# Designs tried in a protein design run: peptides against a protein of PDB entry 3H8D. Part 104

Target 1, 122 residues: chain A of PDB entry 3H8D
Amino acid sequence: DMKRQQRFFRIPFIRPADQYKDPQNKKKGWWYAHFDGPWIARQMELHPDKPPILLVAGKDDMEMCELNLEETGLTRKRGAEILPRQFEEIWERCGGIQYLQSAIESRQARPTYATAMLQNLL

## One batch from the design tools (peptide; made by RFdiffusion4, then SolubleMPNN)

Design b2_p18_5_s2 (from b2_p18_5, 8 letters changed)
Fold by OpenDDE base, seed 5:
Parts: structure tokens; C-alpha cells; sequence
Structure b2_p18_5_s2 (fold): chain B 122 residues (1-122), chain C 122 residues (1-122), chain A 18 residues (1-18)
């Protein structure tokens, strides 16, 4: 509920194919996560050369982070935590509102803070 | 409501008496604000040589920031915005939960996201 | 107050300039 802390994270990743290239040739991707308390509610991946990936709890559990927040070590990774808006701006730009809305309407989304927020916006 | 963006800010301040002292003799204070949408919900001031000041909407309106968030320019001030937890950790440490709770119980607090959050925790 | 907040903002800017 509202008592669960909403925390957002972003970490860069290098494509496996670029991992051993010269630094200047490593194209950076970005992994984003929204944790609703201990559990992930939304995940997003920005890629340099393919469309962004949007994932929501309930619908995309198989593709999302399985670890609870403590297990991820993200809270201990300097610079990983980001502001809510830093997540939301990218989420919205990538069509995340529509994606989550569709997941809710199809009854695929697990109720999260994200679903509640969306339902309050609409 | 939940559709209002919760944003938190921190800016340093130098005491008026220290303003023209050598930099090493300027003792730093910290001004904190929680904005519930456009309007401030909580304000907090950490001082180097006096107890922290806690302020909540409704009760302390006369002492709190009168400007809406846009008017403050805080959103345009680099490094001013902080994570929710960065505010809450200090708020809690300063006795903010009890302060806000007392304001609610005395019917002095204006309903905000902060009051709702507190009521959900209790 | 708004005046106090503006003062705080000004002080913060001064600190950044140092």
C-alpha cells in the first residue's frame, strides 16, 4: 500500500556483443526498475539499437527481475538509485502508461503501486 | 491525491551572521522541502547550532514556503532535488513523524500526501 | 515565508559560487 516505499533504479549495461570492444565502441544501454516495497513493479530497458523494453509485474514476471530489492544489491550500489521522475519521464516517453493500462485492462497486471497510480491518473 | 507528484528538495544555507565570514567559518545549514504536487507539504531546517525546525502544512503555513513549486525554481536548480528517502530519513531522525502526527491529532494539519502516508503507516 | 525561502535560495546560490 502507500506505506510501501517506492524506489527507482537505473544501471547501465553494455551489450554482450560489445563487452570486449574498445570503450568508445561500447554502446550503452540502460536498465531501469521500479520497486514497490521489496518487489519489482515495473522494469524498463533502453537499448542503443532496438526499441525500448517495457515490463510490468503480473504480465511480464518471467522476464523481470526475480530478486527482491535487498537481493539485488541496488540499494548498496552508488549512483544506482534515481528519482521517481527520472524513471517516469522515460517510462512515459516509451509508452509505459499505455503499456501498463493495457495490462490492467487485460487483467494481466498484478496490482502494484504503479497500477494504483495509473488508475488515479485516469 | 496519488496523481500528484511527490518531490523533495534540499538546499544549503549559510546563517546570516556567517554570510561574510571566511568560507571555513561559514557553518552550513540545510533547508528541506516536500512538495505534494505544486504545494509544500512539509518543510525542515537543519541548523549547525540549534535544534532542527519541523514544519507541516496547515499548522505552520505562516513559516513555510509560500511559493508553489514552479515559483521556487527548485526544479531548475541543479542538485536541489533529492530522493524521497533522503528527506524521510532526516525527517524521521528529527521526530517528524511525531510532529506530523500531533498536528493531525490536534486538527492543525492540512491533509496532504504526507498525512495520508502517515495514516497508512499507523 | 516566501521571503525566507527566497533568502535561502539566494544563500544557496552564493554557496555554489564559492
Amino acid sequence: as target 1 above (122 residues)
Amino acid sequence: as target 1 above (122 residues)
Amino acid sequence: SAAHHEELLALAEELEAE
Scores: peptide ipSAE 0.020, ipTM 0.571, DockQ to the pose 0.054
Fold by OpenDDE base, seed 4:
Structure b2_p18_5_s2 (fold): chain B 122 residues (1-122), chain C 122 residues (1-122), chain A 18 residues (1-18)
Amino acid sequence: as target 1 above (122 residues)
Amino acid sequence: as target 1 above (122 residues)
Amino acid sequence: SAAHHEELLALAEELEAE
């Protein structure tokens, strides 16, 4: 059901090794999520010192957020919600289109708003 | 190498949905880790409202802490380190012996201090 | 991992609250 609300979120994280360092020495990573209704469709993680991680529903369920949107509390976290384009821009830069396409072709991706949009794009 | 230092850690987590609730309404979960030298050997998670999660190296690498011990900063986190028995007691209660044994028998478990100890026990 | 990530997020939030 493409009528489901698409919502996007971003939150920072600090490397555990940097937790007790001075603020200027704390390198931030970023966690991103796309929710297609109550369920996560895509996740990505930007790290300060390693390649980005891309995850798609169906293929990567075990590595993705296991909570539904309500359970995450993200809707109540001030500043966590972002615009669709703010997610998509990073997703594209990280090779997300190719990653999701491969997951679709291998029949690993669960159908989501994201898979539908990609199929329309191609 | 069973000469590697065995270190155990525990940290609390709050359910995202409870983050903004009053302190009395925040149910805590617990994250546990066993490190065999620099690398994680076992992980478990106690949740306030769902069954415990058990993870063992080799089998569950993708779901476990990806950082080496130094990268976690756990050694620098006051109160995070626990006694071996504090980990093992919970591990046993959660069915960890059977879980690890099954992983060994299926040849999914990576050899660790934990696998060696279990093999000695049986 | 998802579980580890959730923990990292929780830790980050604790730091922000301090």
Scores: peptide ipSAE 0.036, ipTM 0.533, DockQ to the pose 0.061; fails the geometry check
Fold by OpenDDE base, seed 3:
Structure b2_p18_5_s2 (fold): chain B 122 residues (1-122), chain C 122 residues (1-122), chain A 18 residues (1-18)
Amino acid sequence: as target 1 above (122 residues)
Amino acid sequence: as target 1 above (122 residues)
Amino acid sequence: SAAHHEELLALAEELEAE
């Protein structure tokens, strides 16, 4: 619930097709995750050449990171952890509020800190 | 309550006596603040030549920042905002848990996110 | 999936090494 630590992470990724290209030709994407305690609550992916992917716990479990926070090693990856606002600004810009709201209304979203916060906002 | 955004900040300071010294002779201190929504919940100061100062809302109001978060300009100061853990690690090392606990037990602490979290921890 | 996550982590490490 609200007592769990909310932690946010971002890591860059390169498209598989660009892995062996020169640095100037590698288009960088970004992977974002919100962990509500040990488990992921929200995930999003920014791609250089396609729409953002937004994912929420309960609805998108099979497409989201299945590892708990400790198993990911993200807490040990220097520069991976970001401020809540650094996640939320992108989440909002990508339509994350509407996406999560729809998931709640359709009863697809698992209750998380994110769902609770949205319910308080509305 | 738990719905308010928890934000943490750190800024360096130089002792007044060192202000006009050469850079190599300026001993840097650190000012930390935890804001529970718009209002400060905890403050601490690391000094180069004296013990840390720990302050909690309710008990130490007159010694803490009296400005709301917006008034401080901290949100607009590049590099000032830090991760929760960056605050908490120092807070813990400085005996902040015991300090806040004592303030709660003596009924000096104003209820904040910090007091609620500590009560959940114990 | 875990496989996708591991791939992302590996790619991130590669970027840090460049």
Scores: peptide ipSAE 0.024, ipTM 0.551, DockQ to the pose 0.053
Fold by OpenDDE base, seed 2:
Structure b2_p18_5_s2 (fold): chain B 122 residues (1-122), chain C 122 residues (1-122), chain A 18 residues (1-18)
Amino acid sequence: as target 1 above (122 residues)
Amino acid sequence: as target 1 above (122 residues)
Amino acid sequence: SAAHHEELLALAEELEAE
């Protein structure tokens, strides 16, 4: 639906194991989210010590943020919202295109703005 | 076309009359642009001493930026690119919805992402 | 209105500062 606003967010996270370590020993991860209207469409996690995690709605609902956008408070968190390309650049580098494509082909992906855009692109 | 990237920009401008005045006497205006792919779709100007100027492609081509996005260098200007909502919030406050709607109804607006979104909304 | 315009300018400056 063209009416739904596409919004992208990024927040840092510290691993639980590093929570009480000195700042120099805290490895920062990055949590990314794409919201298609109020609902998450894609999620991505960059970890300092393991491969990126890619998640798409429908396929990975159990591992993705369960809150709608308003419930997350992300829209009110200064510096959390990012430009679309800031998300997409990382998504592409992490193999997100292929990941989402496979989810579509396997009928696991829920229709979202992301699935629609990819299907128009390929 | 869903394939075209929507990008938004804002840059300050100083009025020619204030160019050589002391900083405290320089009134800053704001220039906003929405690009639908390489081509400008909407332009908006906030002036400290006159009403906002709203411009839409097709109707106001002669008053809008004549450069394509790449030619403007805006994509390379740090801090110029803004989030979609940062543009839309000001656009709406300035009466941009009604302005674009009138341009569509009068057959003056060139079809853009902006016209398509508005027609789906109303 | 002039008041509305000033509000818009203030908002634009705030957005720049963020």
Scores: peptide ipSAE 0.015, ipTM 0.539, DockQ to the pose 0.590; fails the geometry check

Design b2_p18_5_s4 (from b2_p18_5, 7 letters changed)
Fold by OpenDDE base, seed 5:
Structure b2_p18_5_s4 (fold): chain B 122 residues (1-122), chain C 122 residues (1-122), chain A 18 residues (1-18)
Amino acid sequence: as target 1 above (122 residues)
Amino acid sequence: as target 1 above (122 residues)
Amino acid sequence: MAEQHEELLQLAEELEAE
């Protein structure tokens, strides 16, 4: 459904273990989300001390944001919204295309803008 | 063609008459562009002293940017790229939907992502 | 339009530098 707005967000997070440390000792991670209309289509997490986590709708619902876009408050958080390419660049670097493709081929992915775009590309 | 990246840009401009004036006397305009892949699909110009100018591919080719995206250097200009919604919000405020719709109905608009999106919406 | 576009880009750069 092409009329759904694709919106991308990024927010930093601090590891729970670092939450109470001095600022210089807090290692920053990054939480990314792609919303296809009101619902999350992809999620990605960058960590300072472990490999990225990639998540796609349908396959990883239990690990992904359960709030719709408005419920997240992301649209109201200054600096949270990012350009599509800012998401996609990191997504690709982390193997997101292959991850989503695998989810599609295994019939685990819920159809989203992301799946449609990938299928158009391949 | 869904695989084409939609990219939006905004740059300020100063009126030629104000170019050599003191900074406080330079009135800023804004130049907006939507690129559907390598080619411009929509252009918009905000002025401090006259109504906005709206332009759509096919109808207004002679008045629109003639450079492809890479030739513009916009992708390399810091702060030039904007979120899709940042373009669309201004586009809508300035009557862009009606302008594009009219261009479609008059058979003047070249098919673009913008025309497809509008036709999906209506 | 290419010339006008380049002029716009230059003006934008000047504004960013200020």
Scores: peptide ipSAE 0.020, ipTM 0.506, DockQ to the pose 0.054
Fold by OpenDDE base, seed 3:
Structure b2_p18_5_s4 (fold): chain B 122 residues (1-122), chain C 122 residues (1-122), chain A 18 residues (1-18)
Amino acid sequence: as target 1 above (122 residues)
Amino acid sequence: as target 1 above (122 residues)
Amino acid sequence: MAEQHEELLQLAEELEAE
């Protein structure tokens, strides 16, 4: 349903291996999420020292956030919410269009706002 | 550090495939988390129609919650926090001790309160 | 996912500390 609100979030993360290190030794990554209504549609992670991770609903459910939007508290976290374009710009740079397209073609993707938009664009 | 607060949470979840179904067709699972201080140490999922999923820090980082405890909002979600024994009882029933032990032996587990307790017990 | 949650929580903590 295209009437669902599309919301995007970004928060920094520290690698698990760095969690207990001194602040200067913690390398910051970035976690991105696209929520199609209450449920996550896409997830993306930028790392300082390894390739980006792209995840899409249906295909990567076991690797993605299992909490609904309300449960994450992201809507209450100041500075976490970002504009759609701020997500999409990074998604595109990381090859997200091709990743999602392949997931659709292999019948692994769950229908979301993201899949619908891609199918309309192509 | 054994001085970190150990906190446990449980929330119901609906399978992604059931998200858009009528309420009567949504099968409820249960998501469990053990936080060792701010960071997740163990995650567990009970499903109505498939085997339980067990996850441990270090080994399964890419499949586990990437948010720290504060980011999840779980501490503010009424009824989400559970007693340690409520988590451990289910963990044990699902073979969590053996799962974590294997992760330690294979050098995949990150040191946590959970690994320390297990090593003290065995 | 676990790493992502830890990362998200760290980010949240950092944002709250500002």
Scores: peptide ipSAE 0.046, ipTM 0.647, DockQ to the pose 0.053; fails the geometry check
Fold by OpenDDE base, seed 4:
Structure b2_p18_5_s4 (fold): chain B 122 residues (1-122), chain C 122 residues (1-122), chain A 18 residues (1-18)
Amino acid sequence: as target 1 above (122 residues)
Amino acid sequence: as target 1 above (122 residues)
Amino acid sequence: MAEQHEELLQLAEELEAE
């Protein structure tokens, strides 16, 4: 069902090494998720000290949140939900199009709204 | 510091496919974590419909919780903390000793209380 | 475990907000 609601979320995290430092010394990372209806379709993580992590459904299921959207509580967390473009802009910058395309071509990607959109774009 | 407090936790999860089923039709999975002081050392996941997942620090950092113990809130969650043996029994059944040893031998494992204990056991 | 991971992420965000 490509008519499922697409919802995007972002939450910050502090890397373990900075947890007990003063606020000015805590470098913030960012966790992003795209949900295609109740199911996560894409995830990415921006880190202050290492390359971004990109994850897509089917290929990276073991590394992605296995909870459905309702179980995550993200919809109830103030400030967590973001606009589609806020996700896509970062996704594109991180090479997400190439990553997802490669996952599709290798038959590792599960069909999602994201895979459908990519097929329309390319 | 091998004198760090070792703490173990377990929480249930329902697989996505069962989330909206009646209670009797929801097969429960289990998430386990071993924290060596503030840092996760081992993680495992028992699923009703697939093989167990074993994860060790250093090797599987990308698939493990990146929050320190305090950030997890697990210490504040009633019923989440378990005894060491409750973790180790499942770990052993799942082949955790072999998994961790292989990670050490391949130089993928980060030194933890778990790696130290394994070296004493073998 | 996804549920725990999500709960942890939520807690991390709350800690960051403090």
Scores: peptide ipSAE 0.025, ipTM 0.580, DockQ to the pose 0.060; fails the geometry check
Fold by OpenDDE base, seed 2:
Structure b2_p18_5_s4 (fold): chain B 122 residues (1-122), chain C 122 residues (1-122), chain A 18 residues (1-18)
Amino acid sequence: as target 1 above (122 residues)
Amino acid sequence: as target 1 above (122 residues)
Amino acid sequence: MAEQHEELLQLAEELEAE
């Protein structure tokens, strides 16, 4: 139901290989999430040295965060929540529209707010 | 370092396919986590209609929770934290010792409190 | 990716520590 609150989050991450290095030697990535109500709909990961990772509910459930929104504590983490456009701008630049469309066409995507919006756009 | 606090958590989950069903038609599973200090060491998922999923740090990083302990909000979720034995009993019943041992032998496991304890046992 | 999640966790920790 499109009445569910759409919320977006971003947090930085350090690669496991860099976790014990000095701060200057830690290469920072970025983790993004779109929650459609309590459930994650899209996840995106930006890395300093490899292509972005795009994940959508249904297709990529095994690689996505399994916690519901309240369980993640992201709503209580200052600076984690971002505006919808802050997520969408990066999503679009990384080819997210095509990725989600392909997941819908292959019938791998679970219906979410994201799938509905894409179908409105196309 | 074995001086890190070992903490264990359990939360119920509803499968994505059941999320919009009436409560009586939602099959409940259980999500378990072992944190060695701030970092997850083991994850376990019990499902109503499929075999348990066992995951260990290093080997299964892509399928495990990516949030550190504080980020998960689990320490603030009433009833989520469980005793070590409440985790270990289920872990052992599900073949967790053998799973972790195999991950160590294949050099896929990251050293954790769990790997150290297993090596003490064997 | 698990590594990405760990990095996100670490970055989140670093941000939390700031």
Scores: peptide ipSAE 0.021, ipTM 0.609, DockQ to the pose 0.047; fails the geometry check

Design b2_p18_6_s1 (from b2_p18_6, 9 letters changed)
Fold by OpenDDE base, seed 3:
Structure b2_p18_6_s1 (fold): chain B 122 residues (1-122), chain C 122 residues (1-122), chain A 18 residues (1-18)
Amino acid sequence: as target 1 above (122 residues)
Amino acid sequence: as target 1 above (122 residues)
Amino acid sequence: DEAERARAAMELADELEA
């Protein structure tokens, strides 16, 4: 029973409306992903001008990255991979624990490493 | 059953003999540690002029860091924490898999996350 | 559209590596 590797990634994005603006006028957002083995377990997006978006597998599949980890190329993007805590700190600040808990309680969350860890914590 | 967090660290060191030399004459080594929760599971040292040192819990306790993770202050040292793969790549190159396997087979290795992962791999 | 945002983010990441 080999445990799946938990890997976390962060990449910046520019809003489509800012795409052709001068650099000083491009507001940067951040895209985060937690992969439980090859498949995404959690995703979140920090925006410069709107609330964070939190997404969990099962509940938000239609709104989350549909590519497996290898297909994303994230493992080959220099500086994209981050430490677990770098993801979790932001996740916690954005209310991720409550969000995932609610998804579990409503039976919307697909079982992942993230759901298991939260269930152990509570 | 909360899973212990696996955390990895790397810090440079200067040989005692080079301590008072000019910067250009100080040969840098690297100290690596894998902590399975609060306790060290694996340690390795890369030296500029001698073979790597590999150490595993149980077998090499007397030669490994005796401080728990909090006591080391590693979590508070900027740039000290590294990704799991940054540790594992070096571990593998230095023969760490074979070293740990031998320690398990000889019943010298204390059960850790590292021993469990290797046993699952084989 | 999340897919577009993700693609844009990945494209930006690629540009940062260039």
Scores: peptide ipSAE 0.023, ipTM 0.573, DockQ to the pose 0.060
Fold by OpenDDE base, seed 4:
Structure b2_p18_6_s1 (fold): chain B 122 residues (1-122), chain C 122 residues (1-122), chain A 18 residues (1-18)
Amino acid sequence: as target 1 above (122 residues)
Amino acid sequence: as target 1 above (122 residues)
Amino acid sequence: DEAERARAAMELADELEA
């Protein structure tokens, strides 16, 4: 059901090693999630000093957030929710289109709003 | 130089999805690190609901803590430092001996105190 | 698995920031 609400979230993190440094020396990473209704469809993680991580439902379930949207509490965290384009822009820059496409072709991707949109795009 | 100080640390984490739940519903994971002098030798991560992650220097550098011990601030975090055996017991339970051995055999492991000790054990 | 390890790291980092 593509009528499910699409919601996107972003939260920052600090490297454990930077925890006790002065604020200006704490490099932030970013955790992103796309929820297709109650269930996660895509996840990506930006690191301050290593390549981004891309994850898609079906293929990467074991490595993604395992809780439904309500259980995450993300909807109650001020500033966590972002616009769709704010997610998609980073997703595209990180090679997400190719990553998801490959997951579809290998039959590893679970059908989601994201897989449907990509198929529309191509 | 095997005369380097061996120091071990453990810190807890909460799943992002559990962040806003009641305290009793927040399942903790555990992050462990072994430092051979200033540099990390081994890292392991216990999850509340998925398999442990094991990492060894040389092989898994890109996925491990990239900061030296001083930069981590772990030495200044009360309760973070643990005894060697507190690390090793979990390491052994998680299959760390085989993991490190395989890394040595594949020539992926960087020589550390940990690799030396394993070679002594075998 | 690299992605799983990254996830764990981020979970830890998120708590440390909070």
Scores: peptide ipSAE 0.029, ipTM 0.524, DockQ to the pose 0.053; fails the geometry check
Fold by OpenDDE base, seed 5:
Structure b2_p18_6_s1 (fold): chain B 122 residues (1-122), chain C 122 residues (1-122), chain A 18 residues (1-18)
Amino acid sequence: as target 1 above (122 residues)
Amino acid sequence: as target 1 above (122 residues)
Amino acid sequence: DEAERARAAMELADELEA
């Protein structure tokens, strides 16, 4: 729905194994989220030493953020919110278009702003 | 159209009268733009000593940026691009909803993502 | 003139970026 605000967020994470290492030895990953209104539509994780993780609503619900946007506190975290293109650029680099498309075609994807946008693109 | 990227920009300007004053005496205004794909949909100016200026496509074409987004170079200006909400929050504070609505009702507004969003809100 | 102000703003942005 056009009245739902699309908001995108990125926060760093440190690998559990690096948690207690010296700061210079803590390799950062990046956690990304696309919220379609209050609910997450896409999630993505960039890791320093393994392939990126792509997740889409409907297909990957059990692995995605279960909190609504307000509950995450992301809107109150300085520097967490990013531009749509900052999300999309990484999403596309990681094969997100194909991932979401496959989820749609397999009827695993819940309809979201992301699915609508993709279907408008195709 | 859902496939057109909505991008928002903000850049400071100094009043012509302040151009050659000491830096501390240069009162900044802010120039805002909403681009619906390549073309501007809304423009807004905040001034330090006069009311804000609101402009919408169709109605205010002669006063708005005539360059397409690529021509502006805004996408290449560091810090120029802002979050949608950073634009919308100021737009709303300045009476932008009413301004655009009036332009739609008077048949002065060119259809844009902004007009569609407003009509979905109402 | 809005166009002049916009142009001035763009020029200022370029100066700030440089």
Scores: peptide ipSAE 0.020, ipTM 0.577, DockQ to the pose 0.063; fails the geometry check
Fold by OpenDDE base, seed 2:
Structure b2_p18_6_s1 (fold): chain B 122 residues (1-122), chain C 122 residues (1-122), chain A 18 residues (1-18)
Amino acid sequence: as target 1 above (122 residues)
Amino acid sequence: as target 1 above (122 residues)
Amino acid sequence: DEAERARAAMELADELEA
């Protein structure tokens, strides 16, 4: 539906193990989310010490943010919202296109703006 | 169509009359554009010395940017692209909602993402 | 645990915004 807004967010996180360490020893990760209207369509995490994590709606619902967009408060967090390309650039670098494509082909992906755009691209 | 990306841009301009004046005497205006896919849907201009100008596709085609998005080069200008709310906040402050509504009611507005969203809102 | 990481991210974001 054209009326659903596509919104993208990024926030940093500190690993629990680093919580009480000196700032120089706190390795920052990055949490990314794509919301197709009120519901999350894609999520990914950049970690300083392990491979990136990619998640798509339908396939990975159990591992993704369970809150709708409004419940997250992300729209009210200054600096959290990012431009679409700021998300997509990282998504693509992390193999997100192939990941989502495989989810579509295996019938695991829930239809979203992301699935529609990919199927129009390929 | 859901597959059309909504993209927003802002660039400064200097009035022709101020072109060769000292920097302190150059009053900066702001040019805003909303593109619904490749085509402009809304345009507005903030001027330092006159009321804002609001323009909507269909009604104001003759006064709006005639280039498609790719032709403008805006997507390649660093800092030109802005978040949707950065556009909408100014649009609303300038009376854009009423302006677009009137254009719809007078049958002057071309259907765009903007018209669809407004008609869903009101 | 993704949920824990997400919560940590949200908490950090709140702290940065404050």
Scores: peptide ipSAE 0.022, ipTM 0.576, DockQ to the pose 0.056

